# Designs tried in a protein design run: peptides against a protein of PDB entry 1EBD. Part 24

Target 1, 138 residues: chain A of PDB entry 1EBD
Amino acid sequence: KASYEGKVAAEAIAGHPSAVDYVAIPAVVFSDPECASVGYFEQQAKDEGIDVIAAKFPFAANGRALALNDTDGFLKLVVRKEDGVIIGAQIIGPNASDMIAELGLAIEAGMTAEDIALTIHAHPTLGEIAMEAAEVAL

## One batch from the design tools (peptide; aimed at target 1 R80)

Design b2_p20_5_s1 (made by RFdiffusion4, then SolubleMPNN; from b2_p20_5, 10 letters changed)
Fold by OpenDDE base, seed 1:
Formats: sequence, C-alpha cells, structure tokens
Structure b2_p20_5_s1 (fold): chain B 138 residues (1-138), chain A 20 residues (1-20)
Amino acid sequence: as target 1 above (138 residues)
Amino acid sequence: MASLDREEAMERIKELAATM
C-alpha cells in the first residue's frame, strides 16, 4: 500500500496522471508457514452478496512441495461464479509471499480461473498449485 | 517470525489485510 501510494504521488508530482487502485493489494505474513492474501476473502465476498466458488488445493498434493518436504498449507482461489473472474486468493504454505504476486496480477487484470488453468506452469513447481486450484474452480 | 498453525496464520493474514 504505502509504496504504491508513494509511487502514485511521485508520478502525480512529475505531471503524469496516476490513480491509486486498491483492488489487488497483497498482504503477507513471513511466518512458518508463510501466509499471503490478495483481494477478497470468501466471507467478504459473500457479505457483499457476491456468489463465489472457493477453490482450494493443498500443498500436500503439489509435486514440488513434496520434493521439498514442505507440504503444510494450501492455496485458495475466490472466484466469482457469474463470470469465473478471480476476485481473491489466499496462500498458506511454502513461498506464499512470492506466489501471491501471480494471483495479484491475475486479479488486477480481471483474469478468470480458466485463464490460470490454461496457463502452463513449469513442472514441478510450487506455482503449479495456482493452476491446480484454478482447475478445481472450473 | 514465529511458527504458526493454519488457523493462526489465517487470522494473522486477515488482521494484516484489514490494516492495508
């Protein structure tokens, strides 16, 4: 948030039109396991009257997580049912702090679960879990 | 940071998200 606001302010001072968009601001906790979130939580979406699919995939089923012996946690996608657009994501597990960036990009771009499911992820990687969770949402 | 279980982790992330 603050760094992004600072960038927008600097751009505005430099005479470039810029606006602060808060749609895809990530939150990260560098714990063990790591935690990351962007966009809506499932309950927040429901409280706003958005009909959502919560698609969850466990790191225990991820080939890279297994190879690392670090399989605690999951990725959750919050997908709007009407159009399949990803509106939120939560990750608890290995590399969550970095992996949230892909999902932040997807949310900011208005991507669908299908867009992520059709994106080829390298095998085996932790990032492949985003594709797997997206497939669950289809 | 300290080790957290999944429930603690989810609460921490919700708290963090609420402050951003």
Scores: peptide ipSAE 0.030, ipTM 0.612, DockQ to the pose 0.027
OpenDDE base, seeds 2, 3, 4, 5: peptide ipSAE 0.029, 0.028, 0.027, 0.028; ipTM 0.581, 0.570, 0.569, 0.574; seed 2 fails the geometry check

Design b2_p20_5_s2 (made by RFdiffusion4, then SolubleMPNN; from b2_p20_5, 9 letters changed)
Fold by OpenDDE base, seed 4:
Structure b2_p20_5_s2 (fold): chain B 138 residues (1-138), chain A 20 residues (1-20)
Amino acid sequence: as target 1 above (138 residues)
Amino acid sequence: MASLDREEAMARIKELAATM
């Protein structure tokens, strides 16, 4: 937050239009397992009257997580049903703090679950879980 | 560090997100 607000302020001073979008700012807890979130929670979207799909994929089904013997947790996508746009993501599991950046980019760019599902991820990687969760949303 | 269960982990994320 503060670093991002500082960047927006610097861009504004430089005469570049910039806005603070708090929806695309990630929240990270460096715990075991790691926890990360960006955009809407499923319940938050529902409370705002947004009809959503909550697509969940477990690390226990991810080939890289199995190879690492670190399979606790899941990725959850919050997808707006009207247009398939990703509006939120939560990750609990291995490397969640870094993996949230892909989903932050997807949300900021207005990408759909289909866009992520059609993105080829390297095999086997932890990152494939984003693709797998996106496929669940289709 | 003590391992958090999934429920505690999600609570921590929500708390963090609420303070941002």
Scores: peptide ipSAE 0.029, ipTM 0.581, DockQ to the pose 0.026
OpenDDE base, seeds 1, 2, 3, 5: peptide ipSAE 0.027, 0.029, 0.025, 0.026; ipTM 0.583, 0.586, 0.555, 0.576; seeds 2, 5 fail the geometry check

Design b2_p20_5_s3 (made by RFdiffusion4, then SolubleMPNN; from b2_p20_5, 9 letters changed)
Fold by OpenDDE base, seed 1:
Structure b2_p20_5_s3 (fold): chain B 138 residues (1-138), chain A 20 residues (1-20)
Amino acid sequence: as target 1 above (138 residues)
Amino acid sequence: MASLDREEAMARIRELAATM
């Protein structure tokens, strides 16, 4: 938040049109397991009257997580049913703090679950879990 | 790093997200 607000303020002072959008601001907890979130929670979207799909994929099914012996947690995508747009994501598990950036980018760009599902991820990687969760949302 | 269970982890994310 504060860093982004500082950037927007600097851009505004520089005479560039800029607005603060808080939708794609990541939240990270550097715990074990790591925790990250961006955009809507499933319940928050429902409380706002957004019809959503909550697509969840476990790290226990990810080939890289298995190879690392670090399989606790999951990725959850919050997908708007009307258009398939990703509006939120939560990750609990290995590398959650870094992997949330892909999903923050997807949300900021207005990408769909199909866009992520069709994005080829390197095998085996932790990042494949985003693709796998997107496939669950289709 | 603090060790958190899944429920505590999600609570911390929600708390952090509310402050950001």
Scores: peptide ipSAE 0.027, ipTM 0.586, DockQ to the pose 0.027
OpenDDE base, seeds 2, 3, 4, 5: peptide ipSAE 0.041, 0.025, 0.027, 0.026; ipTM 0.631, 0.581, 0.573, 0.564; seed 2 fails the geometry check

Design b2_p20_5_s4 (made by RFdiffusion4, then SolubleMPNN; from b2_p20_5, 8 letters changed)
Fold by OpenDDE base, seed 4:
Structure b2_p20_5_s4 (fold): chain B 138 residues (1-138), chain A 20 residues (1-20)
Amino acid sequence: as target 1 above (138 residues)
Amino acid sequence: MASLDREAALAQIKELAATM
């Protein structure tokens, strides 16, 4: 947020038209386990009258997390049922602070759970959990 | 889509973590 607002301000001062129009701003807590969120929470989407699927996949089922002996937590996708578009994601677990960027990109691009499920993730990686959670949403 | 207030998002993610 702040770095991009600074860029937009610099571009505006330079006479270039630019806007800050983000669908999703990431929120990160560097705890153990790490916590990250982007876009809607499940309850927030429901409170706004959006019919959603909340797809949850645990790190305890991720091959890389098992190999690292760091299996605490989960990834949750918040998927709009009407069109399968990802509108939010939460990660609690290993590398959540970096992994949230893929899901931030997916939300900003208007991608579906199917788009993520069909994206080949390298094996074994923590990032495969995004694909696994997307498959749960189908 | 309403941008989550950062403080509200941080509160909600901490609450979600406390359910583990």
Scores: peptide ipSAE 0.220, ipTM 0.779, DockQ to the pose 0.065
OpenDDE base, seeds 1, 2, 3, 5: peptide ipSAE 0.220, 0.092, 0.158, 0.213; ipTM 0.770, 0.672, 0.714, 0.776

Design b2_p20_6 (made by RFdiffusion4)
Pose (drawn by RFdiffusion4):
Structure b2_p20_6 (pose): chain A 138 residues (1-138), chain P 20 residues (1-20)
Amino acid sequence: as target 1 above (138 residues)
Amino acid sequence: AAAERAARLALLDERAAERA
């Protein structure tokens, strides 16, 4: 957040019609099962008065997570029911800090669960859980 | 804080509309 604004400030000073414009910023916590979040939590969304569905997919089902032998965790997609647009995501489990980038890019650009579900992911990887979760969302 | 969220949602709507 600080670095982004740093650029916006210098550009505005120079005359560039720069402004602060992002839909979200990811936050990561390096706990044992590292966790990452971006966008709305399922509760914040409905408290905001939004009809959102949430899809939750476990690492226990992913093959790579079984190989890593760390199966405690999940990925959650908070999806606007009215248009399938993803507005928040939460990952708890190995490499959540890295996996969060994909869901983050999706939120920033206004993509849908289908956009992600129709994207072929690597197998066997953790990042593909997002594919399976969006499939659950659909 | 509410205003910031509303701005972010408006921005998201705009970007989602561009993708439509």

Design b2_p20_6_s1 (made by RFdiffusion4, then SolubleMPNN; from b2_p20_6, 11 letters changed)
Fold by OpenDDE base, seed 2:
Structure b2_p20_6_s1 (fold): chain B 138 residues (1-138), chain A 20 residues (1-20)
Amino acid sequence: as target 1 above (138 residues)
Amino acid sequence: KEKEIKERLELLKKRAEERR
């Protein structure tokens, strides 16, 4: 039930034209699980003719999420295929509302998936999921 | 809007290239 409500909330954020006016404006829904988004959704990028890689990593594979017994959801990176630049991110899961800030910073700075993959994240943390999703995009 | 988004993406690309 909660996972369905989170998915619908994330899809509702994806459908608003106002979310596209600035690549680095975060949108957050404080549901259980939390939903957060910044930049492009995969479908928005495709509709604009941007060739993208959508890299997804589940919280069920994150050591901190397992230790917290809160493993619902995933992080998704939307990466421009031409140069590896991160153009969007979506998080459904624990601490999504705070974790989106790292990805908003990465997008604003013009970082690549490689830049995130090569950044050391503390172990075990929920934040490691950003590094893991970035590795999937390489 | 679409033009402004494209200009923003080109700025992000340029920032990525300048850091390499």
Scores: peptide ipSAE 0.133, ipTM 0.714, DockQ to the pose 0.350
OpenDDE base, seeds 1, 3, 4, 5: peptide ipSAE 0.120, 0.026, 0.128, 0.141; ipTM 0.722, 0.593, 0.722, 0.734; seeds 1, 5 fail the geometry check

Design b2_p20_6_s2 (made by RFdiffusion4, then SolubleMPNN; from b2_p20_6, 10 letters changed)
Fold by OpenDDE base, seed 1:
Structure b2_p20_6_s2 (fold): chain B 138 residues (1-138), chain A 20 residues (1-20)
Amino acid sequence: as target 1 above (138 residues)
Amino acid sequence: DREERRRRLELLDRRAEARR
């Protein structure tokens, strides 16, 4: 956030019209397991009257997480039911701090759960869990 | 916070519409 706001400010000072136009602000806790979030939480969406699917997939079912013996937690996608657009994501588990960036990109681009489900992830990787959670939302 | 989230969601909607 602050780094991006700094770029926008520098561009404005340089005479280039620029605005802070982001949807997704990542939040990360570097705990064990790591916690990461971007966009809406399920309850925040519900409290705002947005009908959502909370698609959850556990790391205990991810082949890479099993191979690493690091299977605590899950990925959750918050998907708007009307059109399948991803409006939030939460990750608790291995590499959550880095994996949240893919989902931040998806949200900023206005992608759907189908867009992620149709994206080929390398096997076996932790990143496959995003695809698996997206398939749950379909 | 709620108003800011709403403005961000409106931006998201415009981006989603532009991709259709």
Scores: peptide ipSAE 0.174, ipTM 0.764, DockQ to the pose 0.900
OpenDDE base, seeds 2, 3, 4, 5: peptide ipSAE 0.158, 0.144, 0.149, 0.155; ipTM 0.743, 0.727, 0.726, 0.732

Design b2_p20_6_s3 (made by RFdiffusion4, then SolubleMPNN; from b2_p20_6, 9 letters changed)
Fold by OpenDDE base, seed 2:
Structure b2_p20_6_s3 (fold): chain B 138 residues (1-138), chain A 20 residues (1-20)
Amino acid sequence: as target 1 above (138 residues)
Amino acid sequence: MKEERERRLRLLDKRAEERR
């Protein structure tokens, strides 16, 4: 957020239209475990009258997380039920700060849960949790 | 709040349409 706000401010000072219409601005807390969020929270979507599927997959079920002995937390996808479009994601767990970037890209590209579920993730990786959570949303 | 909500929804719809 702050780094992006600085870039938008610099572009506005340069006389460029600084309205890059981002749908998803990531928020990260570098705690142990890390916390990351992009787009809608499930409750925020519901409060706004969006019908959503919230798909959750735990780090305790991920082979890489087990191998690292770091299995606390989960990934949650927030998927618009009408068309399967990913509208939000939350991650609590190892490498959440980097893993949120894939889901930010998916939201900005208008991708569906099916698009992520059909994307081959390397095995074993923490990134496979995004694929597994997307499969839960189908 | 309402205007920003409507803006985000329009952008999501536009991105979903551009992908089809």
Scores: peptide ipSAE 0.258, ipTM 0.813, DockQ to the pose 0.781
OpenDDE base, seeds 1, 3, 4, 5: peptide ipSAE 0.208, 0.200, 0.086, 0.219; ipTM 0.782, 0.776, 0.660, 0.788

Design b2_p20_6_s4 (made by RFdiffusion4, then SolubleMPNN; from b2_p20_6, 6 letters changed)
Fold by OpenDDE base, seed 3:
Order: sequence, then C-alpha cells, then structure tokens
Structure b2_p20_6_s4 (fold): chain B 138 residues (1-138), chain A 20 residues (1-20)
Amino acid sequence: as target 1 above (138 residues)
Amino acid sequence: DREERRRRLALLDERAAARA
C-alpha cells in the first residue's frame, strides 16, 4: 500500500496521468505461518452492508501441505452473494505471500468464484487450495 | 479508509459488468 501510494504521488507531482487504478492492494506479513490479504475482509464487507459468502478451506486438507508436513492455517475467499464476484481473500499458511497474487489478479479482473473453480490447478500443489475454496463458495 | 474501499468496489463493479 505504501509503495503504491508513493508511486501515485510521484506521478501526480510529475504531471503524469495515473495509468492504472488498482482495486486490490495486497498486504503480507512474513511470519510463520505467513499471512496475506487482499481486498475486503468478511467483517469489513458486513459492516458496509454487503451480503457475502466467506468460503474457507484448510491446508490440513491439501495434499501438498500434508506432504510438506506444513498444514497450519487456511485460505478464505470473500464472495459477494448477489453475483458471485470475489471482493477479498485471506491466506494464513505455507507460501501465503506468493499465493495471494493469483487472488489479487482474480479480484482486479472482476472474476467470480466460479471462474477460479473452473480453472485447473496442478496437483499436488499448495495453489489448488484456491480452487477448493472457490468450490465451497458455489 | 472506508470511502477509498467503496470507490474501489465501484470500480470492481464496472469491471465485473464488462466481463459479464
């Protein structure tokens, strides 16, 4: 967020138009386990009167996480009930800092949970947990 | 921060509508 805001400010000062207006700015904490978030939290959406589905899937049920003996945490998708559009995502667990990028892309593109559910993810990988969470939201 | 989130949500709505 700070880096993005700095870039926007620099462009404005230089008199250049902002080329891209981002919807989703990620936040990452490199702890153990890692924490990553993009877009709305479930409670933020509710506080603003947005009806959402919070679809949660645990790393304990992910084949790659089991093979790595690193199964703490979960992925959560925040999906708007009206149209299935993804408006937020949170990951606590292995490789969360890298995995959040797929979900940031999905949010920026205005994708639905169905779009992710219908995208084939390699098996076994940590990343396929996004597909599993998307299926929960359907 | 709430106003900024609402602005971003409106932009998301436009993108979602364009995709549909």
Scores: peptide ipSAE 0.295, ipTM 0.838, DockQ to the pose 0.782
OpenDDE base, seeds 1, 2, 4, 5: peptide ipSAE 0.213, 0.223, 0.207, 0.203; ipTM 0.799, 0.798, 0.797, 0.796

Design b2_p20_7 (made by RFdiffusion4)
Pose (drawn by RFdiffusion4):
Structure b2_p20_7 (pose): chain A 138 residues (1-138), chain P 20 residues (1-20)
Amino acid sequence: as target 1 above (138 residues)
Amino acid sequence: AYKSAALLAYQAARNAYFAA
């Protein structure tokens, strides 16, 4: 957040019609099962007065997570029911800090669960859980 | 892309700050 605004400030000073414009910022916590979040939490979304569905997919079902032998965790997609547009995501489990980038790019650009679900992911990887979760969302 | 009211308010305040 600080580095982004740093650029916006210098650009505005120079005359560039720069402004602060992002739809979200990811936050990561390096706990044992590292966790990452971006966008709305399912509760914040409905408290905001938004009809959102949430899809939750477990690492226990993913093959790579079984190989890593760390199966405690999940990925959650908070999706606007009215248009399938993803507005928040939460990952708890191995490499959540890295997996969060995909969901983050999706939120920033206003993509849908289908956009992600129709994207072929690597197998066997953890990042593909997002594919399976969006499938669940659909 | 959708934004929260809190985020819109924050970005409007910061944009006003940088414009000044």

Design b2_p20_7_s1 (made by RFdiffusion4, then SolubleMPNN; from b2_p20_7, 10 letters changed)
Fold by OpenDDE base, seed 1:
Structure b2_p20_7_s1 (fold): chain B 138 residues (1-138), chain A 20 residues (1-20)
Amino acid sequence: as target 1 above (138 residues)
Amino acid sequence: PYVSAELKAEMAKRNAELIA
């Protein structure tokens, strides 16, 4: 967040048109396992009266995670039931700090779980877990 | 990096589960 705001500020100082207009700010803890989040948590959405699906998929069922012998944790998608739009995501597990970026992009773009489910992810990769979780949400 | 209180709590919970 700070770096992005700094970029906008630098552009403004340099005389370029720029504005901060984003929906989701990623949060990352570089622990073992890593922990990352973007957008709504499930309970936050519920507290605001948003009817959501919390689609969860474990790394224990991910081929690359198994190959890496690092299967702790899961990916959770928070999906608005009305239109299937992804409004949040949480990842606890291997490479969560990097994997959250895909979901941040999806949220900012207003993508649906179907969009992610229909996006081909290389096999075997940790990233497949996003596709798997999206399929759960369908 | 930005880390919410909720995320920190979740991380702590999961870490506790892993070492238990």
Scores: peptide ipSAE 0.023, ipTM 0.515, DockQ to the pose 0.025
OpenDDE base, seeds 2, 3, 4, 5: peptide ipSAE 0.014, 0.018, 0.010, 0.020; ipTM 0.373, 0.498, 0.338, 0.425

Design b2_p20_7_s2 (made by RFdiffusion4, then SolubleMPNN; from b2_p20_7, 7 letters changed)
Fold by OpenDDE base, seed 3:
Structure b2_p20_7_s2 (fold): chain B 138 residues (1-138), chain A 20 residues (1-20)
Amino acid sequence: as target 1 above (138 residues)
Amino acid sequence: PYKSAELLAEQAKRNAALIA
C-alpha cells in the first residue's frame, strides 16, 4: 500500500494523472499456513448489497499440495453473481503469499471466473487451485 | 517439512471438513 501510494505521488509530481485504487491491494500474513487476501471478503460484499458467489476449493484436493504433503487450507473466490466478475479472493495454505498476485491481477483487469477457469495452469502446481475454484463459481 | 502422527491426524480432520 505504501509503495503504491508513493508511486502515485511520484506520478502526480511529474504531472501525470494517477489515482489510488485500494480494491486490489493485497494483504499477506506469513504464518504457517500463510494467509493472503485481495479485494472483497464475502461478508464485506454482502454488507454492501452485492450478490456474490463464494467459490471455495481445498488444497487437500490439489495434486501438488498432496505431493508436498502440505494440504491445509483453501482458496476462496468472491464472484459477483450479476456478471461473474471476480471482486475478491482469499488463500490460506502453501505459497498463498505469491499466489495472491494472479488474483490481484484478475481483479484489477476486471476478469471473470470464466476467464480464470479457461486459463490453463501448469500441472501439477499449487496455482491450479485458482482454476479449480473458478470452475466452482461457474 | 515433516509432520508428527498427531499433526497428520489433525490435518486429516481439517481436510475432511473442507471437502464436505
Scores: peptide ipSAE 0.014, ipTM 0.417, DockQ to the pose 0.013
OpenDDE base, seeds 1, 2, 4, 5: peptide ipSAE 0.005, 0.008, 0.008, 0.007; ipTM 0.260, 0.398, 0.366, 0.336

Design b2_p20_7_s3 (made by RFdiffusion4, then SolubleMPNN; from b2_p20_7, 14 letters changed)
Fold by OpenDDE base, seed 1:
Structure b2_p20_7_s3 (fold): chain B 138 residues (1-138), chain A 20 residues (1-20)
Amino acid sequence: as target 1 above (138 residues)
Amino acid sequence: PYVSEELKEEMGKLNAKLIA
């Protein structure tokens, strides 16, 4: 957040139009396993009256995670039922700190679970778990 | 300040549940 604000400020000082948008600010805890979140938590959405699907997929079922012998955790997508738009994501598990960026991008772009599900992910990769979770949401 | 303390705590709780 601070870095993003600094970038916007620098651009403004340089005479370029710029605005700060806090739609999808990632949060990371560099623990073992790593934790990462972006956008809404499921309960936050519900508290605001948003009808959501919480689609969860475990790393224990991910080929790369199995190969790495690092299968603790899961990825959860928070999907708005009305239009299938992804409004939040949480990851606990291997490479969560980096993997959250894909979901941040998806949320920022207003993508749907279908968009992610239809995006081909390399096999075998940890990133496939995003696609798998998206398929759960369909 | 990139992550709020509240969110860190929440994620920590989730982590703790997983590794318990």
Scores: peptide ipSAE 0.027, ipTM 0.585, DockQ to the pose 0.028
OpenDDE base, seeds 2, 3, 4, 5: peptide ipSAE 0.021, 0.024, 0.022, 0.024; ipTM 0.545, 0.592, 0.542, 0.569

Design b2_p20_7_s4 (made by RFdiffusion4, then SolubleMPNN; from b2_p20_7, 11 letters changed)
Fold by OpenDDE base, seed 2:
Structure b2_p20_7_s4 (fold): chain B 138 residues (1-138), chain A 20 residues (1-20)
Amino acid sequence: as target 1 above (138 residues)
Amino acid sequence: PYKSKELLEEQGKLNAELIA
């Protein structure tokens, strides 16, 4: 966030029009296990009157996580029921800090859980967890 | 600002509680 704001400020100083969009700014904590979040938390969405589905998929069910012997945690997708659009995601687990980027992109692009579920992810990868969680949300 | 490993771990615990 700070880096993004600095970039926008630099562009403004250089005379280029720019706007800061915080819709899908990721938050990352490099703890063990890592934590990452982007967009809405489930309760935040509910507090704003958005009817959502919270879909979870555990790292323990992922082939790459098993191969790495690092299976703590899960990925949660927050999906708006009205149109299936992904509006938030939270990850606790290995490489969460990098995995969150795909979901940030999905939220920024207004993609649905179906879009992610139908996107082929390489096997075996931790990224498949996002696809699996999206499938749960269908 | 710089965050120590200990601070990040504490934040991780807090975030885990929030996410759960």
Scores: peptide ipSAE 0.235, ipTM 0.755, DockQ to the pose 0.027
OpenDDE base, seeds 1, 3, 4, 5: peptide ipSAE 0.036, 0.108, 0.088, 0.197; ipTM 0.629, 0.688, 0.665, 0.760

Design b2_p20_8 (made by RFdiffusion4)
Pose (drawn by RFdiffusion4):
Structure b2_p20_8 (pose): chain A 138 residues (1-138), chain P 20 residues (1-20)
Amino acid sequence: as target 1 above (138 residues)
Amino acid sequence: VVRSAAERAAAMAAIKALAA
């Protein structure tokens, strides 16, 4: 957040019509099962007055997570029911800090669960859980 | 917020790179 604004400030000073414009910022916590979040939590969304559905997919079902032998965790997609647009995501499990980037790019650009679900992911990887979660969302 | 078509296409390209 600080670095982004740093650029916006210099650009505004120079005359560039720069402004602060992002839909979300990811936050990561390096706990044992590292966790990452971006966008709305399922509860924040409905407290905001938004009809949102949430899809939750476990690492226990993913093949790479079984190979890593760390199966405690999940990925959650908070999706606007009215248009399938993803507005928040939460990952708890190995490499959540890296996996968060994909869901983050999707939120910033205003993509849908289908957009992600129709994207072929690597197998066997953890990043593909997002694929399976969006499939669940659909 | 839904971004422009170009911005979405760039983002999707980045997503596909990550998903590879």

Design b2_p20_8_s1 (made by RFdiffusion4, then SolubleMPNN; from b2_p20_8, 11 letters changed)
Fold by OpenDDE base, seed 5:
Structure b2_p20_8_s1 (fold): chain B 138 residues (1-138), chain A 20 residues (1-20)
Amino acid sequence: as target 1 above (138 residues)
Amino acid sequence: MIASEEERKAALEKIKELAK
């Protein structure tokens, strides 16, 4: 039922002349709803032979999204099964362009789904959807 | 920032498709 069409503007940060892990460079599309991605997509991981868990949580089940009447979309975490490390994330929905930063940080730091699941997020916020998705991965 | 309209559209479609 949700439509991801609309006005679109996309951007991604540039690399650095230093030893930066490019996996954690986000890409953002300023559409309605917004789209953001960092790290691996599920299929990319599978194509590289990585056994992953794809954990998805909808904004329709997020309290803040409901309060804002903006519930289209979801957050997806791509989690490596071997060690629970988050290697990718995608967000389609409200505030995706800003929310991707937390997940970029998590990926850069080598955090696990459990790390995010155990991180207390303010309630109700859009950001707590990351915590909810992380719980799905456990 | 992705400069061209085609690049922006491609990025959107990629995220939409691969995130499913």
Scores: peptide ipSAE 0.050, ipTM 0.613, DockQ to the pose 0.034
OpenDDE base, seeds 1, 2, 3, 4: peptide ipSAE 0.031, 0.046, 0.031, 0.030; ipTM 0.570, 0.604, 0.578, 0.565

Design b2_p20_8_s2 (made by RFdiffusion4, then SolubleMPNN; from b2_p20_8, 9 letters changed)
Fold by OpenDDE base, seed 4:
Structure b2_p20_8_s2 (fold): chain B 138 residues (1-138), chain A 20 residues (1-20)
Amino acid sequence: as target 1 above (138 residues)
Amino acid sequence: MIASEEEREAALAKIKELAA
């Protein structure tokens, strides 16, 4: 299991396509800013013939990020157009390593952008950016 | 496991590239 997950994660980081059905394996880079990804990248989805919406929202527009003076980066949702299901997410910015968990859960559960958009996020928080990006996808 | 700072930075750059 560990070796399998490690291989998948490494391939995801390298941008290689994954034939694995289990897509919700997070990849995290503890840098400044942090980077995190789970599920499909936009281009991966397109390469597989999946019609997607790429919804991007910048931390520069997030209230908590502004208050923290830490606004570098963005959150991107990769949403399947046919049903609005979230199939991937990338976060570059503050607390990305922790925030990716919400999106991993959403992907595993087959949630839609609407599900996240309608989920109340505490204000002001960095996590609100997921809700904002989800709204962009609608 | 990322073995070096160079590998970490490379991974960061790759994610940024793919997510842009």
Scores: peptide ipSAE 0.045, ipTM 0.610, DockQ to the pose 0.030
OpenDDE base, seeds 1, 2, 3, 5: peptide ipSAE 0.040, 0.032, 0.041, 0.033; ipTM 0.604, 0.580, 0.606, 0.589; seed 1 fails the geometry check

Design b2_p20_8_s3 (made by RFdiffusion4, then SolubleMPNN; from b2_p20_8, 12 letters changed)
Fold by OpenDDE base, seed 2:
Structure b2_p20_8_s3 (fold): chain B 138 residues (1-138), chain A 20 residues (1-20)
Amino acid sequence: as target 1 above (138 residues)
Amino acid sequence: MIASEEERKKALEKIKELAK
């Protein structure tokens, strides 16, 4: 059952911060592959003078994605270099619309890449990709 | 808000561009 709809905020689509804080509002596009984003994009952070690490991990290297034969895309974490805090995340790939919630929670809680990297994710799952991307950021 | 198909397509391209 294919779903083709986008639930988005204008500020998230534009990729620009506004007077109103929309950082924690996720943007989701139900497509093939699905797309989801929450918090800062890498370039947004750089434009604001935030020094960041862009940690990217492909679904092609995820065991569950391989088993599902659905390996297009990646997960990207935007991590502030100063303290390792996750300030943004983007997912293009299988189940992105649901998996973005984990990263939204992490951002709202002020968690670091290390926190996610040290959190055990069930194997094999698509969700492991968040842990793998977090390890890249360390 | 729930976007139209046209808005969805535009958002898809923007997210892909900004995320890569």
Scores: peptide ipSAE 0.057, ipTM 0.616, DockQ to the pose 0.034
OpenDDE base, seeds 1, 3, 4, 5: peptide ipSAE 0.031, 0.039, 0.029, 0.041; ipTM 0.564, 0.597, 0.573, 0.602

